Peptides against a protein of PDB entry 3OGK. Designs and how they scored, part 171

Target 1, 307 residues: chain A of PDB entry 3OGK
Amino acid sequence: ATPDRLSRRFPNLRSLKLKGKPRAAMFNLIPENWGGYVTPWVTEISNNLRQLKSVHFRRMIVSDLDLDRLAKARADDLETLKLDKCSGFTTDGLLSIVTHCRKIKTLLMEESSFSEKDGKWLHELAQHNTSLEVLNFYMTEFAKISPKDLETIARNCRSLVSVKVGDFEILELVGFFKAAANLEEFCGGSLNEDIGMPEKYMNLVFPRKLCRLGLSYMGPNEMPILFPFAAQIRKLDLLYALLETEDHCTLIQKCPNLEVLETRNVIGDRGLEVLAQYCKQLKRLRIERGADEQGMEDEEGLVSQRG

## One batch from the design tools (peptide; made by RFdiffusion4, then SolubleMPNN)

Design b1_p24_6_s4 (from b1_p24_6, 8 letters changed)
Fold by OpenDDE base, seed 2:
Formats: sequence, C-alpha cells, structure tokens
Structure b1_p24_6_s4 (fold): chain B 307 residues (1-307), chain A 24 residues (1-24)
Amino acid sequence: as target 1 above (307 residues)
Amino acid sequence: MEVEFVEPTAAQKKRLEKLEERRK
C-alpha cells in the first residue's frame, strides 16, 4: 500500500496504524521505498488526510522533521500519537508534538529509541495540556525529565487514567500519585531496596482506582504495599519484578479478580497451579522466557511445556 | 483464556540484564 492510494480510497480516515519491519531489518537492509520511513506518510497526512486524529507508528523510522510536520499539520486535531518501538527522532521532535498538539489525549513512546537532548517536552506538556488520558514512555531511558512535571500533568489532566514511565524512584512519584486521582493503570518506576531502611515504601499511597499495575524491581519486601488493594487488581505486570516462585504464589492468592498476568518463567508450575485455583476471572496469561535462576524446589522457576 | 509464551525483544533483554544485576 502507498500513502497516495490510502488517501484516495479513504479521504476521511480518522485513525491510521502503520507497521514497519522488525528493527533488525532497519539497518542497511531497508531501502527508503519499502515504507520503513514515515516521511511519505506524514506528507500524505499533511496534505490529504485532514480528519486524521489518531496515528500509530510501529517499528518505523521517524525523524524530528517528520514529527514537526505532523504536529503542525494536525495541531489540536491530533488526539493520539503512538511511537511504538520507533527510532530516529530526538526530544526536539517530542517538543514539537506537545507544543502544537495541545489537546492530545494519548502520547506513547514505549520501547522507542531516541536521542535525549533535554526534558522540555514533558515540561511543555505539563504547562499546557489538560486533555491527556494516556501517557506511556515505558521501557525508555529519559534521564532529563522531572517528576514534578509528571505531577503537574496529573493535577491538570483530570481524565488521566493510564501512565507508564521509566525508572523513576517511586518515592519521587508520591506527589504524582496523590494528584492522579483517577489513575487506573501505572507501570514502571523503580523500587530500590535499602538495607538500612527496609520499610521506606510501606507508607506509599496509590490512587484509589488503581487496578492495573507493574512496578519495576519490586521484591518480596516491597510486595506487601500491594496487599491493601490486591483484591481490586485486575492486571499485573511482573515482568521486571524481583519475585520468586513463592512470592508469586503469595501475591496471586491475594488477587482473586486478576484478569491479566504478565510474568516470567519464574512463576513455575506451582505458580500456575495457584493461579488456576485463585484467579477464576483470568483472561490472559503472558509468560516471557527470560533467564531466571532455577530454585532447589521441584518445578520452581520453570514452566513445563506440559499442557 | 489466552496463554502466550514469548521471547524477549532486544530491549527487553537489556532490561532483564538490569534486573539480574539487582537480583545479585
């Protein structure tokens, strides 16, 4: 499919999702005419897709110029931008998006690779946006953005329901959690064990509506912070938690309304048995095959291929 | 119910390495 064919066939298109080749193919192997670059699509959007409000690029090459053109062309009509596993842009491109698209509701850069120049894009978003519902830069490494800007976004965006972030220290997000009164989903952050202060996270207060959660580096010592609201948890992302098989069993038993679980092999057959016993509403189970240390107990840390 | 077994992406592998460093 070509951009011009799309606009001719669907001039009133509201939503566009483009999928590129896997990243491994984007090095010297993808010619410009293959469609791995968003440039020709952005040109077409700017000229002929005047009703487009949702754009999703997956595994595409996106430049700052592309983002700038898109931002200026769609302006406040752009409600959703997802840069899913994209590359080629810097934070200047993000700044252009948030500067010109003041009514954006969904902004995603999950697993995208970019050059970070500064934290101005998040600051600009915090200063001017009141429409944001979903913010997702999970599995990215922003080092120059401020947790205070995230807090400001939470205060100003009353419809904010889902936020996924990088490795912010969780204690720096206390103000954010307090402000994000309608937040239903949170992923990311960083729980950092302190031998001298084992209870430093015990007083952490989460938004009351929180039901989809994935905390990075959460170990068994931090896990009890979830117990007060474990019964309302519907989705757990444990992919990057520091939980062993028994820890999984403990947590799962406390989540009877769990619908979605994402974890690693460490859950083991024992964890799966507990899951089947206690989580009768489970709809989706995702197990990532990571290198986990095998425990000494039978079937610990390993999911068998037995049905 | 949907059950999915997946292999980690390159980015996920890097994050898993970071996780393992913290586990030690």
Scores: peptide ipSAE 0.372, ipTM 0.900, DockQ to the pose 0.602
Fold by OpenDDE base, seed 5:
Structure b1_p24_6_s4 (fold): chain B 307 residues (1-307), chain A 24 residues (1-24)
Amino acid sequence: as target 1 above (307 residues)
Amino acid sequence: MEVEFVEPTAAQKKRLEKLEERRK
């Protein structure tokens, strides 16, 4: 499929999803520069797809120039931009997007690789956007963005329902959680154990509607912070939690309404049994084979595939 | 119910490495 053919056939296209690199590239099995550039598509969008409000680039090469062109071409008509596992851009490109697309509702750059120049893009977003519903830069490495900007976004965007972030210290997000009154989903952050302050996170208050959650580096000492609302949890991302098999069992037992669980093989057969026993509404289970498999001394941490 | 067993992506592997570092 070529961009020109698409625009001719669907001049009123509202949503476009482009997939570039094969999935194997995600595992570094294929050179990073293999796959599609968005440039020809952005050109086509700019010229001929004037009704386009949703753009999803998956595993594509995206330059700052591409983002700038897209931003200027669609401006406030752009409601959704997903840079899903993309590469080639910097935070300048993101700045252009948020500067020109003031009514963007969904901004995703999950697992994208980029050069971070500054945190201006998030600041700009915080200063001007009131429409944001989904913000997702999960599994990215931002070091120059401010949690205060995230708080501002939460305060100004009343429809904000899903936020996935990088490794922000969770305590720096206290203001964000207080402001994000309608937040239903949160993933990311960083829970950092402090031997001198074991109750460091015990007073953390989560949004009342929070039901989809994935806290990074959550260990058994921090896990109790979920207990007050565990019954309302529908989705758990435990991929990057520091929970052992028994910890999984403990948490799962407290989540009877769990519908989606994402975890590592550390859950073990025991955890799966507990899951089956207590989570009758479970719809999806994703088990990732992590480094745990190579380092697991305990047989209990292994999941056997049973048909 | 859908059950999926998956291998981690490169990015996920890096995060898993960070996770392991925190365990040590």
Scores: peptide ipSAE 0.359, ipTM 0.897, DockQ to the pose 0.801
Fold by OpenDDE base, seed 3:
Structure b1_p24_6_s4 (fold): chain B 307 residues (1-307), chain A 24 residues (1-24)
Amino acid sequence: as target 1 above (307 residues)
Amino acid sequence: MEVEFVEPTAAQKKRLEKLEERRK
């Protein structure tokens, strides 16, 4: 499809999703610079798609200029922007988006590659947005953003229900969790074991409605922090947890209402058996072949290919 | 019930490498 054809056929389009690079590019089989540029689409949005409120770019090349044009063209009418596995922009582009689109509800940069200049974009978002429902920069490498801005967002955005972040120390997010009263989903953070302080995370208070969770680097010592509300957990992302097969079994047994599980081969056939036994509401199971599989060939934590 | 076995993306592989660095 071409931008001009789209606008002619659907002048009142409210939601646009574009895919640029083939899936193979995600595995470095195709150069990262191969794929579609959003530029011609942004031009068309600016000129002819005046009712567009949701934009989803997947695996596309996005420049700061593209983001700036989009931001100015849609302004407060833009409710959703998803830069899903995109590249080519910097935090200046993000700053433009949050500066001009102050009523944005969904902002996603998950697994996007960008140049980080500063943390101003998150600060600007914190200072001016009260509409945010979904914030997702999971699988990104922000180093200059402040957890305090995230806390401010939680205080100001009462409809905030889903937040996925990078490797923030979880203890730095205590204020965020306290403020995010309606939060249902959280992924990311960083749990860092302290041998000298084994109870470091035991007093964490999670939002009462939290039911979709993925804590990065959670090990068996930290896992018990979930037990008080494990029965209400409906989705677990254990892709980046430090749990062995036995730990998986322990946690799964405590999550009878689990609907979605994402994990690695470390769950093993044993973990799958436990899952089948205790999680009768399971709807989706995603097992990723992790890098650790090679080291687990002779271990219990291996899922066999039976079908 | 939907079961899916998948290969990680390049970014996911990098994250998994970080995970391995923290593995006990």
Scores: peptide ipSAE 0.369, ipTM 0.899, DockQ to the pose 0.762
Fold by OpenDDE base, seed 1:
Structure b1_p24_6_s4 (fold): chain B 307 residues (1-307), chain A 24 residues (1-24)
Amino acid sequence: as target 1 above (307 residues)
Amino acid sequence: MEVEFVEPTAAQKKRLEKLEERRK
């Protein structure tokens, strides 16, 4: 799709952002010692920012020592910690955070890189936290954490509304979904097609308030699991779905209240047309370039259009 | 409405590769 095509289909388009070459950190083009350390900030927080409840680091280098210092300095006063695309820490640092900040409401480490030592951090969180509202380790590679701990968190945290995870088998999260009665947003998991069991996921029961969803590896065979509540879906993350253009069209037609769509260019012009036709509440559309266009990484220039 | 065309991050690229491996 091109901006002119989009404007034709979406006359109410207010903003278009075209991102070419991203920041070097996004492609790991700069070594981890680029100088974006949080240490000075953690020091400042510890010494002078005694009322700070929310911390958000993006594309920063964070050590376990930094996390430990932050955790001890803010303790139960820390409500939000977002390690957005950060690196340099291990799960020991996370353990320190959840051990000392037992009233944390938002814990995010989306797209962060770390060394995984064990799953103790999630277990500790499950054992002691009852305040959690948002848990997000989407686009991370945890292998040692337990879905049972996630279920425990859901059971104990009544205000839990948004959870984004890695590649947990969705069937292992059945207990989690049953416990997470107030969950509005879920992203991640893993749908694993079984040719011998086409109905493998048909009995999945999602939280009743679920309206923002992104299931990883969802194909056309699994897509029908969304149909019973498609009308209440407000946000779809299809970035890592296994849907073709026609599948997009099928799903979009069933989501008339869709406000946010994130997908790949596989949606195509046909999908965009269907989107414009059926989703009149659409507020944001994110289109990520697929593998076929990844060679355009050297394209410079950010273009924003408002209309 | 906001429309955004974006390039995938390194992590996203890796995940896209996983997608391709799963395609029939």
Scores: peptide ipSAE 0.345, ipTM 0.884, DockQ to the pose 0.625; fails the geometry check

Design b1_p24_7_s1 (from b1_p24_7, 11 letters changed)
Fold by OpenDDE base, seed 4:
Structure b1_p24_7_s1 (fold): chain B 307 residues (1-307), chain A 24 residues (1-24)
Amino acid sequence: as target 1 above (307 residues)
Amino acid sequence: MEVEFVEPTAVEKKRLEKLVERRK
């Protein structure tokens, strides 16, 4: 469909999802300049889709100008913006969005590629937004944003239920977790092992409603921090955990209500057996071929391709 | 139940590489 055709056919459209580049682009098989630019769509949104409140761009090229135009056109009517695996923008574009769309509920830029100029966008969001429900910049590499702004967001946004972040030191998020009383989902962060302080993370207090979790770089020494609430965990993202097969087995056994598991093939056949035995509510299992696949000499650490 | 075996995206691959390095 073309933008003009869409607006003519659906002038009262409230939600738009656009998929640009094919999946192959995410494997660097398609040139970056190939696929959909959002510019013509943003123009059409601004002019003719006056009721649009949800925009999802997936694998598209998005410029700061596009974001600025969208932000100004929709302003507080924009409730959802998902820049899903997009590229071409900077944090200036994000700043424009959060500056003009102060009632945004969902802001996602997961796995998007952008130029980071500063952390002002998150600060602005923290200072003015009270509506946020979902914040997701998972699989991004922000280095200039402040965990204090995240804490402020948690304090001010009472409906905040899902937060996925980059490589924040988890200890810097203590205040965030304390403030995020209604948080159900958290992914990201960074657990950094300290040989001199093995119990570095044992005093972490998670939100009481937390049931979907993915802590980056979580190893067997940190894993016990989940045990007090493991029974309430419904979704685990272990893709970037530092868990071996045995560690997977240990954790899985403690999560009888697990519905979704995302992990690497390090879970092994043994882990899958344990999963089948203990997780009767499992709905989805995603196993990614990890970079550690070829390095694992232990046969138990690999999922066999059983025909 | 849905079971999916997948290859990582380019971004995921890079992060996995970082993961491997942290294990060393």
Scores: peptide ipSAE 0.317, ipTM 0.883, DockQ to the pose 0.806
Fold by OpenDDE base, seed 2:
Structure b1_p24_7_s1 (fold): chain B 307 residues (1-307), chain A 24 residues (1-24)
Amino acid sequence: as target 1 above (307 residues)
Amino acid sequence: MEVEFVEPTAVEKKRLEKLVERRK
């Protein structure tokens, strides 16, 4: 379908989701210059889709100019922008979005590739937005943004329910967690083991409504920080946790209301047995098979594909 | 219940490499 055909058929479109490159692009099987540019779509949005509130670009090439045009065209009418596995833009484009779209509720850049110039976009968002519900830049590498801006966002956005971030030191997010009173989902951060301070994370306080969680680099020494609220956990992302098979078993036993689990083969058949025994509300199980299995000494960390 | 076995994407693979480095 062409952009012009879409606007002719649906002039009052509220939500648009575009998929560009095939899924194979996620595995580096498609050349970068294959295509999937949002430019013609942004032009059409700007000219003819005046009621559009939600835009989702998946696996597309997005330039700063595209983002600037979109931002100015939709302004405060834009409630959702998802740059899902996109590329081609810089933080200047993000700055334009948050500057012009002051009432944005959902902002996602998960797994997008971009050039980072500065942290101004997050600062601008913190200074002016009070509507944000979902912020997601999971699996990105922002090095120039401030945890203090994230805290400010939490204070100002009372409807903030889901936040996924990069590798912020978790202790730098203490203020954020205290401010984010309605937060239900958190993914990312960085737990860093300190041999000299094994209990440095034990006093970490999470938002009371937190029920969907994925902490990066969480090991068995840090895992007990979840125990006080493990019974309320409904979704757990252990994909980037440093947990062995036995650790999985320990944690799973404490999560009887678990509905979604994402992990690696390290869970093993033993972990799956424990999961079946204790998690009767489980709806979805995702097991990623990574290269890390070659270094695991524990033979039990392999899930058998027995039908 | 839905069970899914997946291979990591390029981005996920890079992150997994970081994970392996921290485990050592």
Scores: peptide ipSAE 0.477, ipTM 0.920, DockQ to the pose 0.805
Fold by OpenDDE base, seed 3:
Structure b1_p24_7_s1 (fold): chain B 307 residues (1-307), chain A 24 residues (1-24)
Amino acid sequence: as target 1 above (307 residues)
Amino acid sequence: MEVEFVEPTAVEKKRLEKLVERRK
């Protein structure tokens, strides 16, 4: 499809999803200069798609200029922007988006590659947005953003229900969790084991409605922080947890209402058996082959293909 | 129930490598 054909056929289009590079690009099998530029689409959006509220770019090349043009063209009419596995932009582009699109509800940059210049984009978002429902920069490497801005967003955005972040120390997000009263989903953060303070995270208070969770680097010592609300957990992302097979079994047994589980092969056949036994509402199971399997000599941590 | 076995993306693989380093 060409941009011009799209606008002619659907002049009142409200939602646009574009897929650029093939899935092989996610595995570094496609050259970066292959194509998938959003530029011609942004031009068409700016000129002819005046009712567009939602834009989803997947595996596309997005420049700061593209983001700036999009931001100015749609302004407060833009409710959703998803830069899903995109590349080519910097935080200046993000700043333009949040500066001009002050009523944005969904902002996603998950698995996108970008150049980080500063943390101004998140600060600007915190200062001016009250509409945000979904914020997702999971699997990104922001080093210059402030957890305080995230807390401010939580205080100001009463409809905030889903937040996925990078490797923030979880204790730095205490204020965020206290402010995010309606939060249902949280992924990311960083749990850092402290041998000298085994109770470091035991007093962590999560939002009462939290039911979709993925804490990075959560080990067996930190896992008990979930037990008080494990029965209400519907989705678990354990892909980046430091849990062994037995730990998986322990946690799964405490989550009878689990609907979605994402984990690694470390769950093993034993974990799958426990899952089948205790999680009768399970709808989706995603098992990723982890790099850690190459080092795990123990046969017990492998899911057999004999299913 | 939907069951999916997947290979990690390049980004996921890098993150998994970080995970392994922390386990050590």
Scores: peptide ipSAE 0.473, ipTM 0.917, DockQ to the pose 0.820; fails the geometry check
Fold by OpenDDE base, seed 1:
Structure b1_p24_7_s1 (fold): chain B 307 residues (1-307), chain A 24 residues (1-24)
Amino acid sequence: as target 1 above (307 residues)
Amino acid sequence: MEVEFVEPTAVEKKRLEKLVERRK
């Protein structure tokens, strides 16, 4: 599909955003660029911004010292911390945050790069926080954190509505899903196909209010687990799903209330047609140029992009 | 409605590579 074709299919298109080149990555930060470091900002927050409840750093260098200073300066007044695609810290910095900011509601470190020392930060969060609403470490590589701590968080934080995680085996999150009664959004996890057990995931019970979802490595065999509540799905992240064009069509047809779709160009023109036909509530469509153009078989499922 | 065509970040590219591996 081209932008003009999209406009024909979606007459209510209000904006088109094109990115023909990779977005800025953490490794592209210039070390001498003062604006790339959070240190001066943390200093300012600590000294002068005493009512600040929400902090969002995007693509910045953050040290453990910075996090420690921020944590101590704001303490329980800090409600939101977003380390969005940041780097330079370790899990010690995260531990400081959750230790001192025990009433934090939003903790995000999506796509951040860090050195993992242990899983204490998540354990500490589980032991002391009851205020958490949003937890997001999507697209991170934690190996030392426990799904049990995530379950504890869900049990203790009644307002928990959005959780995005790394590659936890989904079956290890059964307890989490049972505890997270008010969860509306979940992204991440890992679906691992077992040829010897095709219905491995069919008994998964999702939170009843779940309407924004992105399961990593979900293939066509696992996709049916969504069908019972597909009509209530408002947002789908299929960026890391293992779905072909026809699989997209199948799923999209079952999601008439879909508002946001994020996927790869594997959706193709066919998928876009189905999307336009069945998803009249669609507000945002994100199509990433994925591996589908990098030699994957379904050439018919490509969406033309400007670049 | 907003439509966005994007290129993957380095992190996303690595993730996509994992997808390719899993499809094999």
Scores: peptide ipSAE 0.314, ipTM 0.870, DockQ to the pose 0.628

Design b1_p24_7_s2 (from b1_p24_7, 12 letters changed)
Fold by OpenDDE base, seed 1:
Structure b1_p24_7_s2 (fold): chain B 307 residues (1-307), chain A 24 residues (1-24)
Amino acid sequence: as target 1 above (307 residues)
Amino acid sequence: MEVEFVEPTAAEKKVLEKLVERKK
């Protein structure tokens, strides 16, 4: 649908999801001349979609001006903004969003590419938001944001249930985890091996309700930190874990209530067998082919290609 | 059970089917 047609037909639209690269079957729904830019949609939102509270852009080009216009147009009525695999904006655009949309509940920029100017957006969010439920900048690169702001968000947002972050050192998030009492999902961070302190993460305390987890760069030495609460894990993201096949088997055996697993081909046939054996509640399995194919020609480390 | 693969091979599909069957 075109923006104008949509607004005319659904003037009271509350939720909008746009995909910049639709499948062939949906291709005719988005004019080619838009080039995946959100600008025409933001204009329409600003003018005609006054009840819109949820916006999801996937694979769209989003400028700071677009974000600023959206922010000002919807203000505290905007509850959800998802910039899913978007590009074209800077942290100034994010700052505008959090400045004007102070009651935002979901802010996602997962896998988006942007220019980072400063960490003000997260600081502003920390200082003024108490409504946040979901914060997701997974698979992004922020170097100028502070883990202290994340801690502040956790302290102030009692309904915060899901947080996905980039490459924060996990030890810098200790305060965040302590503050995030209702957190159910955490993904990201960075586990960094230290030869001089091999057990540096063993005393890490996670939120009590944590059941969906993905720790980046988690290796077999760090994996035991999950064992005390492995039975309550329902979703596990191992896409960026440094686990071999046997490590997968070890962990999976400890997660009998696992419902969702995301991992790489390194899980292998053996890992899949173990998964089937121990995880009877599994609802979704995602396996990605990663760089593991180049290094692990070990038959045990690959899902069988045998027809 | 929903299974998602990025560029799954035929073999991978078969393995997953077997896993689904084992859950029944």
Scores: peptide ipSAE 0.077, ipTM 0.573, DockQ to the pose 0.183; fails the geometry check
Fold by OpenDDE base, seed 4:
Structure b1_p24_7_s2 (fold): chain B 307 residues (1-307), chain A 24 residues (1-24)
Amino acid sequence: as target 1 above (307 residues)
Amino acid sequence: MEVEFVEPTAAEKKVLEKLVERKK
């Protein structure tokens, strides 16, 4: 399909999703340069798709100029922007989006690769947005953004329900969690073990409605912070947790309402048995073959195929 | 129930590598 054909056929299009690379490219089977550019699509959006509210680019090359054009063309009419596994832009492009699209509800850049110039984009979002519902920069590397801006967003955006972040120290997000009263989903952050302060995270207070959770680098010492609300957990992302098989068993037993579990092979057959026993509402299970699988000394930490 | 066994993407592999380093 071409951009011009789309606009002629659907001039009143409200939602657009573009995929620039096949799935095989995610596994380095396809050269990086095979990906598509969003430029011709952004041009068409700017000129002819004046009712477009939602844009989802997946595995596309996106430049700052593309983002700037999109931002100015749609302005406050843009409600959703998803840069899903995209590349080619800098934080200047993000700044343009949040500057011009003051009523954006969903902003996603999960697994996107970009050049970080500063943290102005998040600050600008914090200063002017009150509409945000979903903020997702999971599996990204932002080093220049401020947790304080994230707190401000939580305070000002009362409909904020899902936030996924990179490697923020969890203790820096205390103010954010306090402000995010309606938050249902949180993924990311960084739990950093301190031998001198083994209980430094035990007093963390999570939003009361939190039911979908994935804390990066959560080990067995930090896991108990979930126990007070484990019964209300519906989705767990343990892909980047530092839990062994027995730790999985312990946590799973405390989550009887679990519907979705994402983890690595470390869950083992034992963990799967416990899962089947205690999680009767389970709808989806994803087990990833982790890079640490080769280093696992315990054969029981492997999942075998069961009929 | 839907069960999916998957290999990590290139991006996920990078994160997993960091995870392994932290675990050591």
Scores: peptide ipSAE 0.053, ipTM 0.673, DockQ to the pose 0.806
Fold by OpenDDE base, seed 2:
Structure b1_p24_7_s2 (fold): chain B 307 residues (1-307), chain A 24 residues (1-24)
Amino acid sequence: as target 1 above (307 residues)
Amino acid sequence: MEVEFVEPTAAEKKVLEKLVERKK
């Protein structure tokens, strides 16, 4: 659909999701020059979609100007912004969003590519927002943001339930976890093995309600940190864990209430058998073909054709 | 049960089908 047709048909639209690759049937409805840019849509939102509170762009080109226009047009009425696998903006655009949309509840930029100028956007969010429920910059590269701002957000946003981050050292997030009393989901971070301090993560205290988890670079030495609350885990993201087949089996056996598992083919047939045996509430399973297929000499780590 | 494979092999599809059948 074209932006103008959408606004005419749905002037009271509250939620908009745009995908950069439309289905073939919609190809004829998108101008050739649209090229996946959100600009014409942002213009339409600003002018005609006055009740819009939720915006989701997937695989779109988004400029700082687009974000600035959107921010100023919707201001505190904007509750959800998802920049899902988008590109073309900088942290200045994010700063505009958090500056003008002080009641935003969901801010997502998962897998987006952007230019990082500074960490001001997260600081501004920390200083002024008390409404945030979901913060997600999973699979992004922020080097200039502060874990202290994340802690401040956790302290000030009592409804914060889901946080997905990039490569923060987990030990730097101790204050965040302590403050995030209602957090149910956490993904990302970075677990870094230290030969000189093998137990450096053993005293980590996670939020009591945590039940959806994905720790990056978690190996078998760090895995035991989950055991105290493994029974309450409902979703595991092991895509970026450093677990072998046997480690998967060990962890899965401790998660009888697991509903969603995302992992790589390293789980193997054995891991799948254990999963079927112990996780009776499993609703969704995602298996990604990992790059580690080239390195696994052991036949046991592959989902075999013989099963 | 919803099963998603990223770049699934034919073998992986068969295993998943079996898992779905066992849960029914």
Scores: peptide ipSAE 0.072, ipTM 0.571, DockQ to the pose 0.173; fails the geometry check
Fold by OpenDDE base, seed 5:
Structure b1_p24_7_s2 (fold): chain B 307 residues (1-307), chain A 24 residues (1-24)
Amino acid sequence: as target 1 above (307 residues)
Amino acid sequence: MEVEFVEPTAAEKKVLEKLVERKK
């Protein structure tokens, strides 16, 4: 499909999703900078797709100029922007988006590669947006953004229901969790074990409606922080948890209402048995084969593909 | 029940490598 053909056929298009390249089965690594250019599509959006409110780029090359053009063309009519595994832009491009699209509801840049210049984009979002429902920069590395801006967003955006972040220290997000009264989903952050302070996370208070969760680097010592509300957990992301097979079994037993589980091969056949026994409402199971697979080939933490 | 086996992306692999390092 070409941009011009799309606009001629669907002049009133409201939602557009573009995919750059499918997962190459032949390569163990998909290059981060692989993708088609969004430039011709942005041009078409600006000129001919005037009702477009949702844009999803997956594995595309996106420049700051592309983002700036898109931002100015759609302005407050843009409700959703997803930069899914994209590359080629900097935080200046993000700043343009949040500056011009002040009523954006969904902003995603999950697994995107970018150059970080400053944290102004998140600050601008915090200062002017009250419409945000979904914020997702999961599996990204921002070093210059402020957790205080995230807290401000939570305070001002009362419809905020899903937030996925990078490597924020979880203790720096206490104010955010307190403000995010309607939050249902949280993923990311960073749990950092301190031998001198073994219970530093034990008093962490999560939003009352939280039911979809994934805490990065959560180990067995931190896992008990979930126990008070484990029964209400419906989705659990353990892809980046530091849990062994036995830890998985312990946690799964406490989540009888689990519907979606995402984890690594470390769950093992034993973990799958426990899952089948205790999680009768399970609808989806994702098992990722990680770098730790080679180390677990001789251990119980291996899931057979046929199992 | 839907079961999906997925190979990690380049970004996911980087995170997984960090995890492995932390486990050591």
Scores: peptide ipSAE 0.085, ipTM 0.680, DockQ to the pose 0.624

